Peptides against a protein of PDB entry 5D63. Designs and how they scored, part 53

Target 1, 292 residues: chain A of PDB entry 5D63
Amino acid sequence: SLRRGIYHIENAGVPSAIDLKDGSSSDGTPIVGWQFTPDTINWHQLWLAEPIPNVADTFTLCNLFSGTYMDLYNGSSEAGTAVNGWQGTAFTTNPHQLWTIKKSSDGTSYKIQNYGSKTFVDLVNGDSSDGAKIAGWTGTWDEGNPHQKWYFNRMSVSSAEAQAAIARNPHIHGTYRGYILDGEYLVLPNATFTQIWKDSGLPGSKWREQIYDCDDFAIAMKAAVGKWGADSWKANGFAIFCGVMLGVNKAGDAAHAYNFTLTKDHADIVFFEPQNGGYLNDIGYDSYMAFY

## One batch from the design tools (peptide; aimed at target 1 W207 D215 H256)

Design b2_p23_1_s3 (made by RFdiffusion4, then SolubleMPNN; from b2_p23_1, 13 letters changed)
Fold by OpenDDE base, seed 1:
Structure b2_p23_1_s3 (fold): chain B 292 residues (1-292), chain A 23 residues (1-23)
Amino acid sequence: as target 1 above (292 residues)
Amino acid sequence: MKDLPISQLPAMEARLLAFIESL
């Protein structure tokens, strides 16, 4: 079954993603097909899938940018019914905003069925153009029509997945303590992570004993990422992944605080040095504690 | 990169824990 998480939802037939037009929070904003750029933040194309308790394979889909929800207009079962952004809540009972999401017959892509109407989210005519209509359309679970098949590319990790990535890293001290602050984390591309670092002013900051040393840098980076998250997204129920670690060097005579993020496949961590903006697989310290 | 003497480890831990508690 589909896990709770943030997804980039791409059509199985053409290089088009499910896009909330202009990222608008207005009720009735069209959801459309739109091109996307891999390994970037596709701002209007990220959706938080929240599973509905006790309703098998059924979710709400919240647009990360607008904070509004995927909504089938009037819950109509007519083919061609508009799919729009609309105000809502994660655990709504409104069938216009409830979507049953299960694997298609190909075993890789998903189909998105409206819970009430039983129609499917359809990229009308498989149109790959920007602004192409997405609508509710008649269909069945076993049909192979790529207009109704979608890849759910996971853009987030659960706290458990992050913990697992940390646990398998070889640079963890035997007495390591991890503190998990949130449940679901949007994982940023390194380019975005670096841009936040640049925008924070940290590249121009000088290391000063006690006044502004390594822990200050690491905390400042986490604060910058947190602020970026708060300022960038209207949806709730997730955090931006940015870890802080405290480590001890191999000689055991020095301590350092630094950051970390996840690799693209979310399977490993990569260390980030906030003093210089460098990414390293080995920061030269064994992690004593961390929080994220 | 610039780090701190190991003697500062407890203080660093305390500061980080305080930050966590502030969230």
Scores: peptide ipSAE 0.361, ipTM 0.882, DockQ to the pose 0.899
OpenDDE base, seeds 2, 3, 4, 5: peptide ipSAE 0.354, 0.357, 0.356, 0.353; ipTM 0.880, 0.881, 0.881, 0.880

Design b2_p23_1_s4 (made by RFdiffusion4, then SolubleMPNN; from b2_p23_1, 13 letters changed)
Fold by OpenDDE base, seed 2:
Structure b2_p23_1_s4 (fold): chain B 292 residues (1-292), chain A 23 residues (1-23)
Amino acid sequence: as target 1 above (292 residues)
Amino acid sequence: SKDLPISKLPEMEARLQEFIASL
């Protein structure tokens, strides 16, 4: 079954993603096929899938940028019915905004069926052009039409997944303690993470004994990421991943505060030094505690 | 990068724990 999370939803037939046109929050904004750039933030193409309690395999899909929801116009079962962004809530009972998402017959892609109409989200004619129509269309779960098959590229991790990634890291002190502050985290590409670091002013900040040292740098980075998240996205129910870690050096006579993020595959953490913007697999310290 | 004294860690953790407990 599909897990709660943020997804980039890509057509199985052509290199096109489900895009909310212009990221607009207006009711009736078209959802369209659009090109994307791998390993980047595709701003209008991220969707938070929220599972509906006690309704098997059924979700709302909230556009991360606009905060609006995928909506089948009038809930119509007619082929060619528009799929739009529309105001809503994560746990709505409106069948126009409820989507049953299950594996297709190929076992890799998903199909997205409207709960009420039983029609499927369809990239009309498999059109790979920017702005191509996405509509509700008749179909079945077992047919192989790639116009109705979608890959769900997971762009977020749960707190449990983040915790597991940390636990796999070899640089953990025996008394390590982690503190989880949120439930779901958008994981940023390093390029985006670095840009936030640059924009924070930290590259120009001067290290000063105690008054502005390693802990201040690490906290300032986390604050910058938090602000970036709040300013960038209208959807709720997720955070941006940026950890703060306190470590002890190998000699056991000094400590350091630094940041960390997740690797591209979300399986490991990579350390980030906010004093110089460097990424390291081994920062030279054993993790004492972290919060994220 | 520059280190801080290891003696700071217990204090930092205590402050964090206090904050979390207040939520």
Scores: peptide ipSAE 0.037, ipTM 0.689, DockQ to the pose 0.554
OpenDDE base, seeds 1, 3, 4, 5: peptide ipSAE 0.032, 0.033, 0.022, 0.021; ipTM 0.680, 0.683, 0.528, 0.536

Design b2_p23_2 (made by RFdiffusion4)
Pose (drawn by RFdiffusion4):
Structure b2_p23_2 (pose): chain A 292 residues (1-292), chain P 23 residues (1-23)
Amino acid sequence: as target 1 above (292 residues)
Amino acid sequence: AKPMSNTAVGEAKVNAALAALQA
C-alpha cells in the first residue's frame, strides 16, 4: 500500500509530472502534464495523499499549494473526462475525489483509479508537452500502457522515518533524547532550506553572548521554516522538516546549538550551522537533545 | 561558529521554545 505522504507524481512513459495548472485554487482548474526540475520545490506538482479509513488502497489527493483536490469531473466514466482541482475535504465521501492507488504490472509505478467511475488517470496520448491533458480513461489494472502509469516519488518523511535517520547517525550522545512535534514532514532540498535561512535575516545577525548566541540562531531558523510552511502552502496535515539540536563536544567542555535536515534519499541527517549557512556531516558535537 | 556562552541560559531558552511548541 502507498503510505500517507506528499508525492511528486511522474508519468512512467515521459518525464511529465501531474501539475495543477498555475497552482490555481479555482474549482475546475485543469490538472495537466508538465516538465519539472529535480531537487527543487515544484510548486504546483506536490500532492498530499490521505488514506481513507476502512477503504482499502483509497485516498484523497490534495494539491499542497492550492489546497484543492484531484476531482474527476462529474464522476463520468466516459474516456476523456476532465481531471481538475476542486474544493473538498481530506476524508470526503464524494467519489469524484476518491482514488484507488495500487502498483501497476511493472511493480514500481502505480495506476490511479477513480473510486466511483473505475476509470484511470491518463496522460492523453502520452503527450510530453507542457499543459497536456490528463483525463479519466478506460483501462485495466494489469496492462502495460504507460499513459496510465505513474511513479509516486515520496517527498515527505513520517516522524518514524526521521527518528530512524537520526538514530543511524554517528554523532549522537549517549544521553540523547528526541522530542517529536508533528507526524509527516516535507523534506526540503538544501537549495530551499538555504533560501529560507537567507530570507529570515539570520545571515546578517551578529553573535552576542547569551542575548543572541547559538540557541537564538537555531530557534530562529526553526521558527523561520515553520513560518515559511504556513505562508507557502494551503493544504493542511503536514509540517516542514527542520530540527534543532543541542550537542556537546568530545572533551565534554563545550556545548552548541544548531539545526539539521535530511539527505535527498531521506535516510540520513545533515547538520546546518545557522550562524553561517554551512552544511556539515560532522559539526564537532554529539547531540544530547533534539526537537523537530 | 561560537558555542553556548552560558549553557544554563541556552538550555533554558531551548526548553522554553520546546514547551511553547508542545502547548

Design b2_p23_2_s1 (made by RFdiffusion4, then SolubleMPNN; from b2_p23_2, 12 letters changed)
Fold by OpenDDE base, seed 3:
Structure b2_p23_2_s1 (fold): chain B 292 residues (1-292), chain A 23 residues (1-23)
Amino acid sequence: as target 1 above (292 residues)
Amino acid sequence: AKPLSNVEASIARFNAFLAEQLA
């Protein structure tokens, strides 16, 4: 089954993603097909899938940017019914905003069925143009129509997945203790992570003995990422991944405080030095404490 | 772009408490 998480939802037939037009939070804002750029944020095209307890394979889809929900207009079963952004809640009982999401017949893509109408989210005519209509349309689970098949590219990790990535990294000290602060984390591209670092003022910050040294830089970076998250997204129920570590070198004669994030495939961590903005697979220290 | 010496100095700060941390 589909896991709770943040997804970039891409059509299986053409290079088009499900886009909330202009990221608007207004009720009735069209959801449309739109081009996307791989390995970028794709601001208006991220969706938090929240599973409904005790309703198999059924979710709400919250637009990360607007905080509004995917909504089938009037819950109509008529082919061509508009799919829009609309105010809602994660655990709503409104069938206009409940979507059953299961694997298609090809075993890789998903179909998105409205819980009430039993129609499917359809990129009308497979139109690859920006602003192409997305609508509810008649279909079946077994049908191979690529207009109704979607790849769910996961853009987030659970706390458990992050924990696992840390655990298999070779640069973890035997005394390691990790503290999990949130449940689900949007993982940023390095370019975005770096931009937040730049905007924080840290590149120009002066190192000062004890009063503003490695731990201050590392915590300031985490705070900057947190603020960026709060300022950038209207959806709730997730955080932006940015960890803080304390580490000791293999010789046991030096210690450091630094940041870390996840690699593109979410399988590993990569270390980030907030004093110079560098990314390293080996920062020269083994972590004995982390919080993220 | 900061001097490497500053990073090294920052690391060295932690060494003042390392003995206690690892005891």
Scores: peptide ipSAE 0.025, ipTM 0.594, DockQ to the pose 0.097
OpenDDE base, seeds 1, 2, 4, 5: peptide ipSAE 0.017, 0.024, 0.025, 0.007; ipTM 0.484, 0.550, 0.545, 0.421

Design b2_p23_2_s2 (made by RFdiffusion4, then SolubleMPNN; from b2_p23_2, 10 letters changed)
Fold by OpenDDE base, seed 4:
Structure b2_p23_2_s2 (fold): chain B 292 residues (1-292), chain A 23 residues (1-23)
Amino acid sequence: as target 1 above (292 residues)
Amino acid sequence: AKPLSDVAASEARINAFLAAELA
């Protein structure tokens, strides 16, 4: 079954993703096919899938940027019915905004069925052009039509997955205590993470003994990422991944504060030095504390 | 103690990440 998380949803037939036009929060904003760039944020094309309790394989899909939800217009079962962004809530009972998402017959892609109408999200005619119509369309779960098949590329991690990634890392002290702050985290591409660091002013910040040293840099980075998240996305129920660690060296005579993020496959952590913007597999310290 | 296999696998993936995305 599909896990709760943030997804980039890509057509199985053509290189097109489900895009909320202009990222607009207006009710009735068209959801369209649009090109995307791999390993980037793709701002208007991220969707938070929230599973509905006690309704098998059924979700709401919240556009991360606009904070609005995927909505089948009037819940109509007619082929060609518009799919739009519309205001809603994560656990709505409105069938227009409830989507049953299960694996297609190929075992890798998913189909997205409206809970009420039983029609499927369809990239009309498999049109790969920017702005191509996405609509509800008749279909079946077992059909091989790529117009109705979608890859769900997971762009987030759960707190449990982050915890597991930390646990696998060799640079964790025996006294380690981790503190989880949120439940689901958007994992940023390196370029975006670095850009936030640059925009924070940290590259120009002066290290000063005690008054602005390693912990201040690490906390400032965490704060910058948090602010970036708040300023960039209108959806709720997720955070932006940026961890803070306190570590001690092998000799036990030096301590450091630093950041960390996750690898592209979300399986491991990478250390980030906020004093110079460097990414490291070994920062020279074993973490005895983290919060993220 | 962490399993050796997990540590080795983690290190390999991290190294691959750094080589591919941060070079």
Scores: peptide ipSAE 0.159, ipTM 0.723, DockQ to the pose 0.025
OpenDDE base, seeds 1, 2, 3, 5: peptide ipSAE 0.023, 0.152, 0.154, 0.019; ipTM 0.622, 0.717, 0.706, 0.511

Design b2_p23_2_s3 (made by RFdiffusion4, then SolubleMPNN; from b2_p23_2, 16 letters changed)
Fold by OpenDDE base, seed 2:
Structure b2_p23_2_s3 (fold): chain B 292 residues (1-292), chain A 23 residues (1-23)
Amino acid sequence: as target 1 above (292 residues)
Amino acid sequence: MRPLSDVEASEKKILDFLAQQLA
């Protein structure tokens, strides 16, 4: 079963992703196929899948950038019916915005079926060009047509997954206490994380004993990421991953405050030093406290 | 001196906090 989360949805046949045109919040904005850049934030191509309680394998799909929802126009079952962005809510009962998402017959890709019409999200003609039509189209779950098969690249982690990643790390003190602040986190590529760091002003901030030292840098980084999230995305129900840790060295005679994020595969954490923008697998401290 | 080389100067409050957590 597909988990709640943020996904980059890529066609199984051609290198095209489901894109909300111009990231517009206007009702009726076309959803189209568009090229993407791997391992980057593809701004108009991220979708929050919210599972509908008590309706098996059924979701709303909220565009992260616009805050609008994937919508089958008029809920029509006719082949070629437009799929657009439209205002909605995460737990709507409107079948135009309810999508049953299950594995295709190949066991790797998914098909996206409109709950009401029973038609499938289709990259028309498998067109790989930017702006290619995406429409509802007749089909079956067992068909092999790649126009209707989609890879769901998960771009977020749950708080439980983040907790598990921390628990696997060898640089955690026996007295560790973690405090979870949100439920689902968009995990940023390091390049984006670094850019937020640069834009925060921290690279030019002066270290001063006690008055502006390691803890101030670490908290300022988290604040910068939080603000970046709020300013960048219109969807709700998720946060941007950026943690703060307090750690002690092996000898117990030195301490430090620093940040951390998740690795590309979301399985591990990597430490981030906000005083120099460095990423480290071993920062020289064992964490006794974190919040994220 | 680079900021990271002076980390020792800012450690007391963190170590004190750690001590409180261990108490």
Scores: peptide ipSAE 0.023, ipTM 0.634, DockQ to the pose 0.118
OpenDDE base, seeds 1, 3, 4, 5: peptide ipSAE 0.020, 0.023, 0.018, 0.008; ipTM 0.586, 0.627, 0.563, 0.507; seeds 1, 3 fail the geometry check

Design b2_p23_2_s4 (made by RFdiffusion4, then SolubleMPNN; from b2_p23_2, 13 letters changed)
Fold by OpenDDE base, seed 5:
Structure b2_p23_2_s4 (fold): chain B 292 residues (1-292), chain A 23 residues (1-23)
Amino acid sequence: as target 1 above (292 residues)
Amino acid sequence: MKPLSDVAASLAKFEAFLAEQLA
């Protein structure tokens, strides 16, 4: 079954993603097909899938940017019914905003069925043009129509997944203690992570003994990422991944404070030095403490 | 595990070295 998380939702037939037009929070804002750029944020095309307790395979889909929810207009079962952004809540009982999401017959893509109408989210005519209509349309779970098949590219990790990635890393000290601060984390591309670092002013910050040293740099980076998240997204219920670590060298005679993020495949961590903006697979220290 | 004071001392030494490399 689909897990709670942030997804980029891409059509199985053409290179088009589910896009909330202009990222607008207005009720009735069209959801449309739109081109996307791999390994970028794709601001208006990220959706938080929140599973409904005790309702199998059923979710709300919150647009990360606008904080509004995918909504089938009037819950109509008519083919061609508009799918829009609309105000809502994560655990709503409104069937216009409840979506049953399960694997298609091909075992890789998903179909998105409205809970009430039993129609499916459809990229009308498989149109790859920017602004192409997305609508509710008649269909079946076993039908092979690519207009109604979607890849769910997961852009986030759970705290458990992050914990597992850390546990697999060879640069973790035997005395390691980790502290989890949130439940779900948007994982940023390195380019975005670096841009936040640049915008924070840290590249121009001067190291000063004790008063502004490695721990201050590492915490300042985490604070900058947190602020970026709060300023960028209207949805709630997730954080932006940026960890802080304390580590000791192999000889045990030196320690350091630094950051870390996750690799593109979310399977591993990569270390980030906030004093120079460098990414390293081996920062020269084994972590004995982290919070993220 | 080293006491906090020893950890702080080790941090300071490395930080100073890193700062010199970045200057």
Scores: peptide ipSAE 0.021, ipTM 0.619, DockQ to the pose 0.052
OpenDDE base, seeds 1, 2, 3, 4: peptide ipSAE 0.019, 0.020, 0.018, 0.021; ipTM 0.612, 0.610, 0.583, 0.620; seed 4 fails the geometry check

Design b2_p23_3 (made by RFdiffusion4)
Pose (drawn by RFdiffusion4):
Structure b2_p23_3 (pose): chain A 292 residues (1-292), chain P 23 residues (1-23)
Amino acid sequence: as target 1 above (292 residues)
Amino acid sequence: FKSVPITEAPRLEAKAMAAIAAL
């Protein structure tokens, strides 16, 4: 089963993502194929998949930017029916916004079926051009047609996954305690994490004993990332990944506060120095506390 | 970057716990 999370959904035949045109919140805004840039935030192409209780392999798909839902127009089973963004809720009973998502016959990509119509999300004619029509279409679960096959590229981690990445890190103090604050996190590319640090004003902040020292920088960065999340996205039910750690050096005589993020493959943590914007695999301190 | 002596560790932890409580 596809896990709850945020996904960049890529056609298996051509490198087009499912894109809510112009990120518009208007009802009926077309969902189309569009090119993308890896290791960036693809602002119109991120989808929060919310599992439906007791309805196997069925979800709502909420565009992260607009807050609107993937909707099969009037629930029609006619091939070519429009797939658009539409107002809705995470746990709706409206079958126009319910999607059964299971692995295709290639075992890697998925097919997306409308719960009401039993038709599939289809990149019409396999068209790779920007703005290509995506429609509901007749189809089967097992066929190889790439027009109806999609890679769900996971862009978020659960809290359990973030905890696992931290636990595998070699720079964790024996007294370490972590404090988990949310359940599902959008993992940022370093390019975006750095842009938030720049935009926060922290690059210009001076170190001052106690009144603006390492803890102040780290907490400020976390707060800046939290503000960015709420100001940038309209969908609810997730948080942005940015941790704060307190650590102690090997000699046991100095402590430091700093931030951390995750690697692209989501398996490991990487430390971030908020005083200077650097990323480090070893910051010189073992973490005795973290909150994220 | 700059860090603080270990004697400031309790202070760092108290400020961090207060930041968690403010969320």

Design b2_p23_3_s1 (made by RFdiffusion4, then SolubleMPNN; from b2_p23_3, 14 letters changed)
Fold by OpenDDE base, seed 4:
Structure b2_p23_3_s1 (fold): chain B 292 residues (1-292), chain A 23 residues (1-23)
Amino acid sequence: as target 1 above (292 residues)
Amino acid sequence: MKDLPISQLPAMEERMLAFIASL
């Protein structure tokens, strides 16, 4: 079954993703097919899938940017019914915003069925053009039509998945105390993470003993990422992944505070030095504690 | 890299815990 998380949803037939046009939060904003750039933040194309308790394989889909929800207009079962962004809540009972999401017949892609109408999210005519219509359309679960088949590329991790990545890191030694602050984390590409670092002013900050030292840098980065998250996204129910770690150097005579993020495949952590913006697989310190 | 003497580790931990508690 599909897990709670943030997804980039790509058509199985053509290189188009489900896009909320202009990221607008207005009710009735068209959801359309649009091109995307791999390994980047596709701002209008990220969807938080929230599972509905006690309703098998059924979700709301919240656009991260707008905070609005995927909505089948009037819940109509007519082929060609518009799919739009509309105000809603994560655990709504409105069947216009409830989507049953299951594996397609190919076992790799998903189909997205409206809970009420039983029609499927369809990239009309498989049109790969930017702004191509996405609509509710008649179909079946076993049909192989690529217009109704979607890859769900996970862009987030659960706190448990992040914890697992930390736990298996070969460069974390000694006593580790982890503190988890949130449940679901959008994982940023390094380029975006670095840009946040640059925009924070940290690259121009001078290390000064006690006044502005390593813990200040690490916390400042965490704060910058938090602010970026708050300023960038209207959806709730997730955080931006940015860890803070305290460590002890190999000689055992110095302590350091630094950051960490996850690798592209979300399986490992990579350390980030906020004093210089460097990424390292081995930061040269044994973890003492961390939070994210 | 610029780091702190190991003697500062407890204080760093306390600051981090205080930060966590403030969230």
Scores: peptide ipSAE 0.334, ipTM 0.883, DockQ to the pose 0.878
OpenDDE base, seeds 1, 2, 3, 5: peptide ipSAE 0.330, 0.331, 0.331, 0.332; ipTM 0.880, 0.880, 0.881, 0.882

Design b2_p23_3_s2 (made by RFdiffusion4, then SolubleMPNN; from b2_p23_3, 15 letters changed)
Fold by OpenDDE base, seed 2:
Parts: structure tokens; sequence; C-alpha cells
Structure b2_p23_3_s2 (fold): chain B 292 residues (1-292), chain A 23 residues (1-23)
């Protein structure tokens, strides 16, 4: 079963992702196939899948950038019916915006079936060109047509997954206290995380005793990431992952505040030093407290 | 990179808790 989360949705046949054209919030904006760059933020190609309560394997798909929803035009079952962005809500009853998402016959990719029409999201002709039509098309769950098979690359973690990643870190032990602030977190590539750090002005900030020391740096980074999230995305129901942590050094005679994010595979945390922008697997401190 | 004396840990904790409570 597909979990709630943010996904990059990639065609199983060609290197094309489901893209909301120009990230436009206008009703009727075409959803198209478009090229993507791995391990980067593909701004118009991120979709929040929200599971519908009590309807098995059925979701709305909200474009993260525009805040609009994947919509089968007029809910038509006709092959070639346009799939567009359209205003909506996460828990809509509009069958034009309800998508049953289950594993395909290959056991790796998914198929995306419109709940009402029972047609499938189709990259028409398997066209790999930018702007290629994505449409509703007739099909079956067991059909092997790669035009209707999609990989769901998870770009977010739940709070529980983040908590698990933290808990198994070798520097997290003893009297550690974690505070979870949100339910779902977009995990940024390090390059994006670093760019936010640069844009925050922290690289030029001077360490000053008490008035602007390690805790100020760590909180400033958290605030910068939060602001970046608010300014970048129109969808709601998620946060950007950026942790703040207090630790005690190995000698037990000094404390430090720093940040952390998740590794690419979302299985582990990596520490981030906001005073210098460095990433470390071992920051040299044992965790005491964190919030994220 | 600069850290703080252990004696400052309670103060940092209080600031963090205050921040959390403000959200």
Amino acid sequence: as target 1 above (292 residues)
Amino acid sequence: MKDLPMSKLPEMEERFLAFIASL
C-alpha cells in the first residue's frame, strides 16, 4: 500500500516525470511528461499523495508547487482525456480528483487509476519529450504497458520515520528528548539545504559570546528553512525537514547546538554545523535534546 | 566552530523549550 507522502512520479518506460506545466495554479493547466534531474528539487514534479479515509488505495494528488490537484477532465472515460491541475481539497469527494494507486503486475511500479472513470494515467505514446501529453487511457491492472506504469520515488518522511532514523543513530542515547513539530517532512538534497544556509546570511554571521552563539545559529537555520518552505510551496500538510539538536561533547564539559537532516535514503540523520555549513556523520557530541 | 560551557546547557534548553512552546 502506498503511504501518504510527497512523491516524484517517474514513468517506468522513459526518463520522464509527471509535471504540472510551468507550476501554474490555473484550473486546467496541463499535466505533462517532463525531464527531471535526479537528486535535485524538481519544482513542478512533486506530488503530495493524501490517502482517502475508508477508500482502499485511493488518494488525491496535490502538486506541491501550485497547490492544485491532479484532475481528469470531466471525469471522462474516453481514451485521451486530458489530465490537468485543478483547484481542490485533500479529502474531496470529486471522482475527477480521486486516484486509486496500486502496484502494477511487475511488482515495482504503480498504476494510477481514476476512481470514477477507471481509466489509467497514461504517458501518451510513451513520449519522452518535454510537454508530452498525459491523459486518461483505457487499461487493466495486469497490463504491462509501460505508458501506464509509474515509479513513486518518495521525497518525504513521516514523523515516525524521522524519529526512527534519529533513534538508531549511535550518538543518540541516554536521556535524549525529541520533540516532533510536524507530521510529514520534505527531505531536501544537501545542495538545496546548503543553498538555504547561504541565503540565510549565516555564513557571514559572526559568533559572539552569548548574544549570537551556537544556539542562535541553529535556530536561525531552522527558521530559514521554515521560511524557505513557506515561500516556495503552495501546498499545505507538510513541512521541510530541518532539525535542531543540543549535544554534549565527549569530555562532558561543553555543550553545542547544531542542525541535522536526513540522508538521501532517509534511513539515517546527518549532522549540519550552521556555523560553517559542514555535514558530518559524527559531529563529536552526544545528543541531549532535539526538535524538528 | 564554537561551543559553550556545560553551565550554559540549562539556558540553551530553556530557550529551545520556549521556542517549541511558541509553535
Scores: peptide ipSAE 0.354, ipTM 0.887, DockQ to the pose 0.871
OpenDDE base, seeds 1, 3, 4, 5: peptide ipSAE 0.350, 0.353, 0.350, 0.354; ipTM 0.885, 0.886, 0.885, 0.887

Design b2_p23_3_s3 (made by RFdiffusion4, then SolubleMPNN; from b2_p23_3, 15 letters changed)
Fold by OpenDDE base, seed 2:
Structure b2_p23_3_s3 (fold): chain B 292 residues (1-292), chain A 23 residues (1-23)
Amino acid sequence: as target 1 above (292 residues)
Amino acid sequence: SKDLPISQLERMEKRLLEFIASL
């Protein structure tokens, strides 16, 4: 079963992702195939899958950038019916925006079936060109046609997954207390995380005893990431992952405040020093408290 | 220096807990 989360949705046959053209919020904006760059934020190609309560394997798909939803035009079952971005809500009852998403016959990729029409999201002719048509098309769950098979690459973590990653880390104090502030987190590439750090002005900030020291740097970084998220995305229901930790050194006689994020595979945390922009597997402190 | 006294850490935790409770 597909979990709630943010996905980059890639065709199983060609290196093309489901893209909302120009990230436009206008009703009827075409959803198309488009090239992507691995390990980067593909701005118009991120989709929040929200499961519909009591409807098995059925979701809405919200474009993170535009805040609009994947919509089968007029809910038509005609092959070649346009799939567009359209205004909506996460828990809509409109069958034009309800998608049953289940494993394909290959057990790795997914097929995306419109709940009402029972047609499938299809990369027409498997066209790998930018702007290639994506449409509703007749099909069955058992067919092996790669035009209708999609890999769902998870780009986010739940709060529980983040908590589990923290729990696996060896640099956690025995009295650790974690505080979760959100439910789902987009995990940024380090390059993006670093760019936010640079743009925040923190690289030029002066350390000053108590008045602007480690805790101020760490909180300023989290605030910068939060603002970046708010300014960058129109969709709701998720946050940008950036944690703050308070730690005690091995000797137990000094403390530090710092940040952390998740590794690329989302299985572990990596520490981030906001005073110098460094990423470390061992920051020299055991985390006493965190919030994220 | 990057370090602060543990006592300051405890104060920070208290402030953060109060903030979280206000959400």
Scores: peptide ipSAE 0.030, ipTM 0.682, DockQ to the pose 0.569
OpenDDE base, seeds 1, 3, 4, 5: peptide ipSAE 0.022, 0.015, 0.030, 0.016; ipTM 0.607, 0.503, 0.687, 0.518; seed 4 fails the geometry check

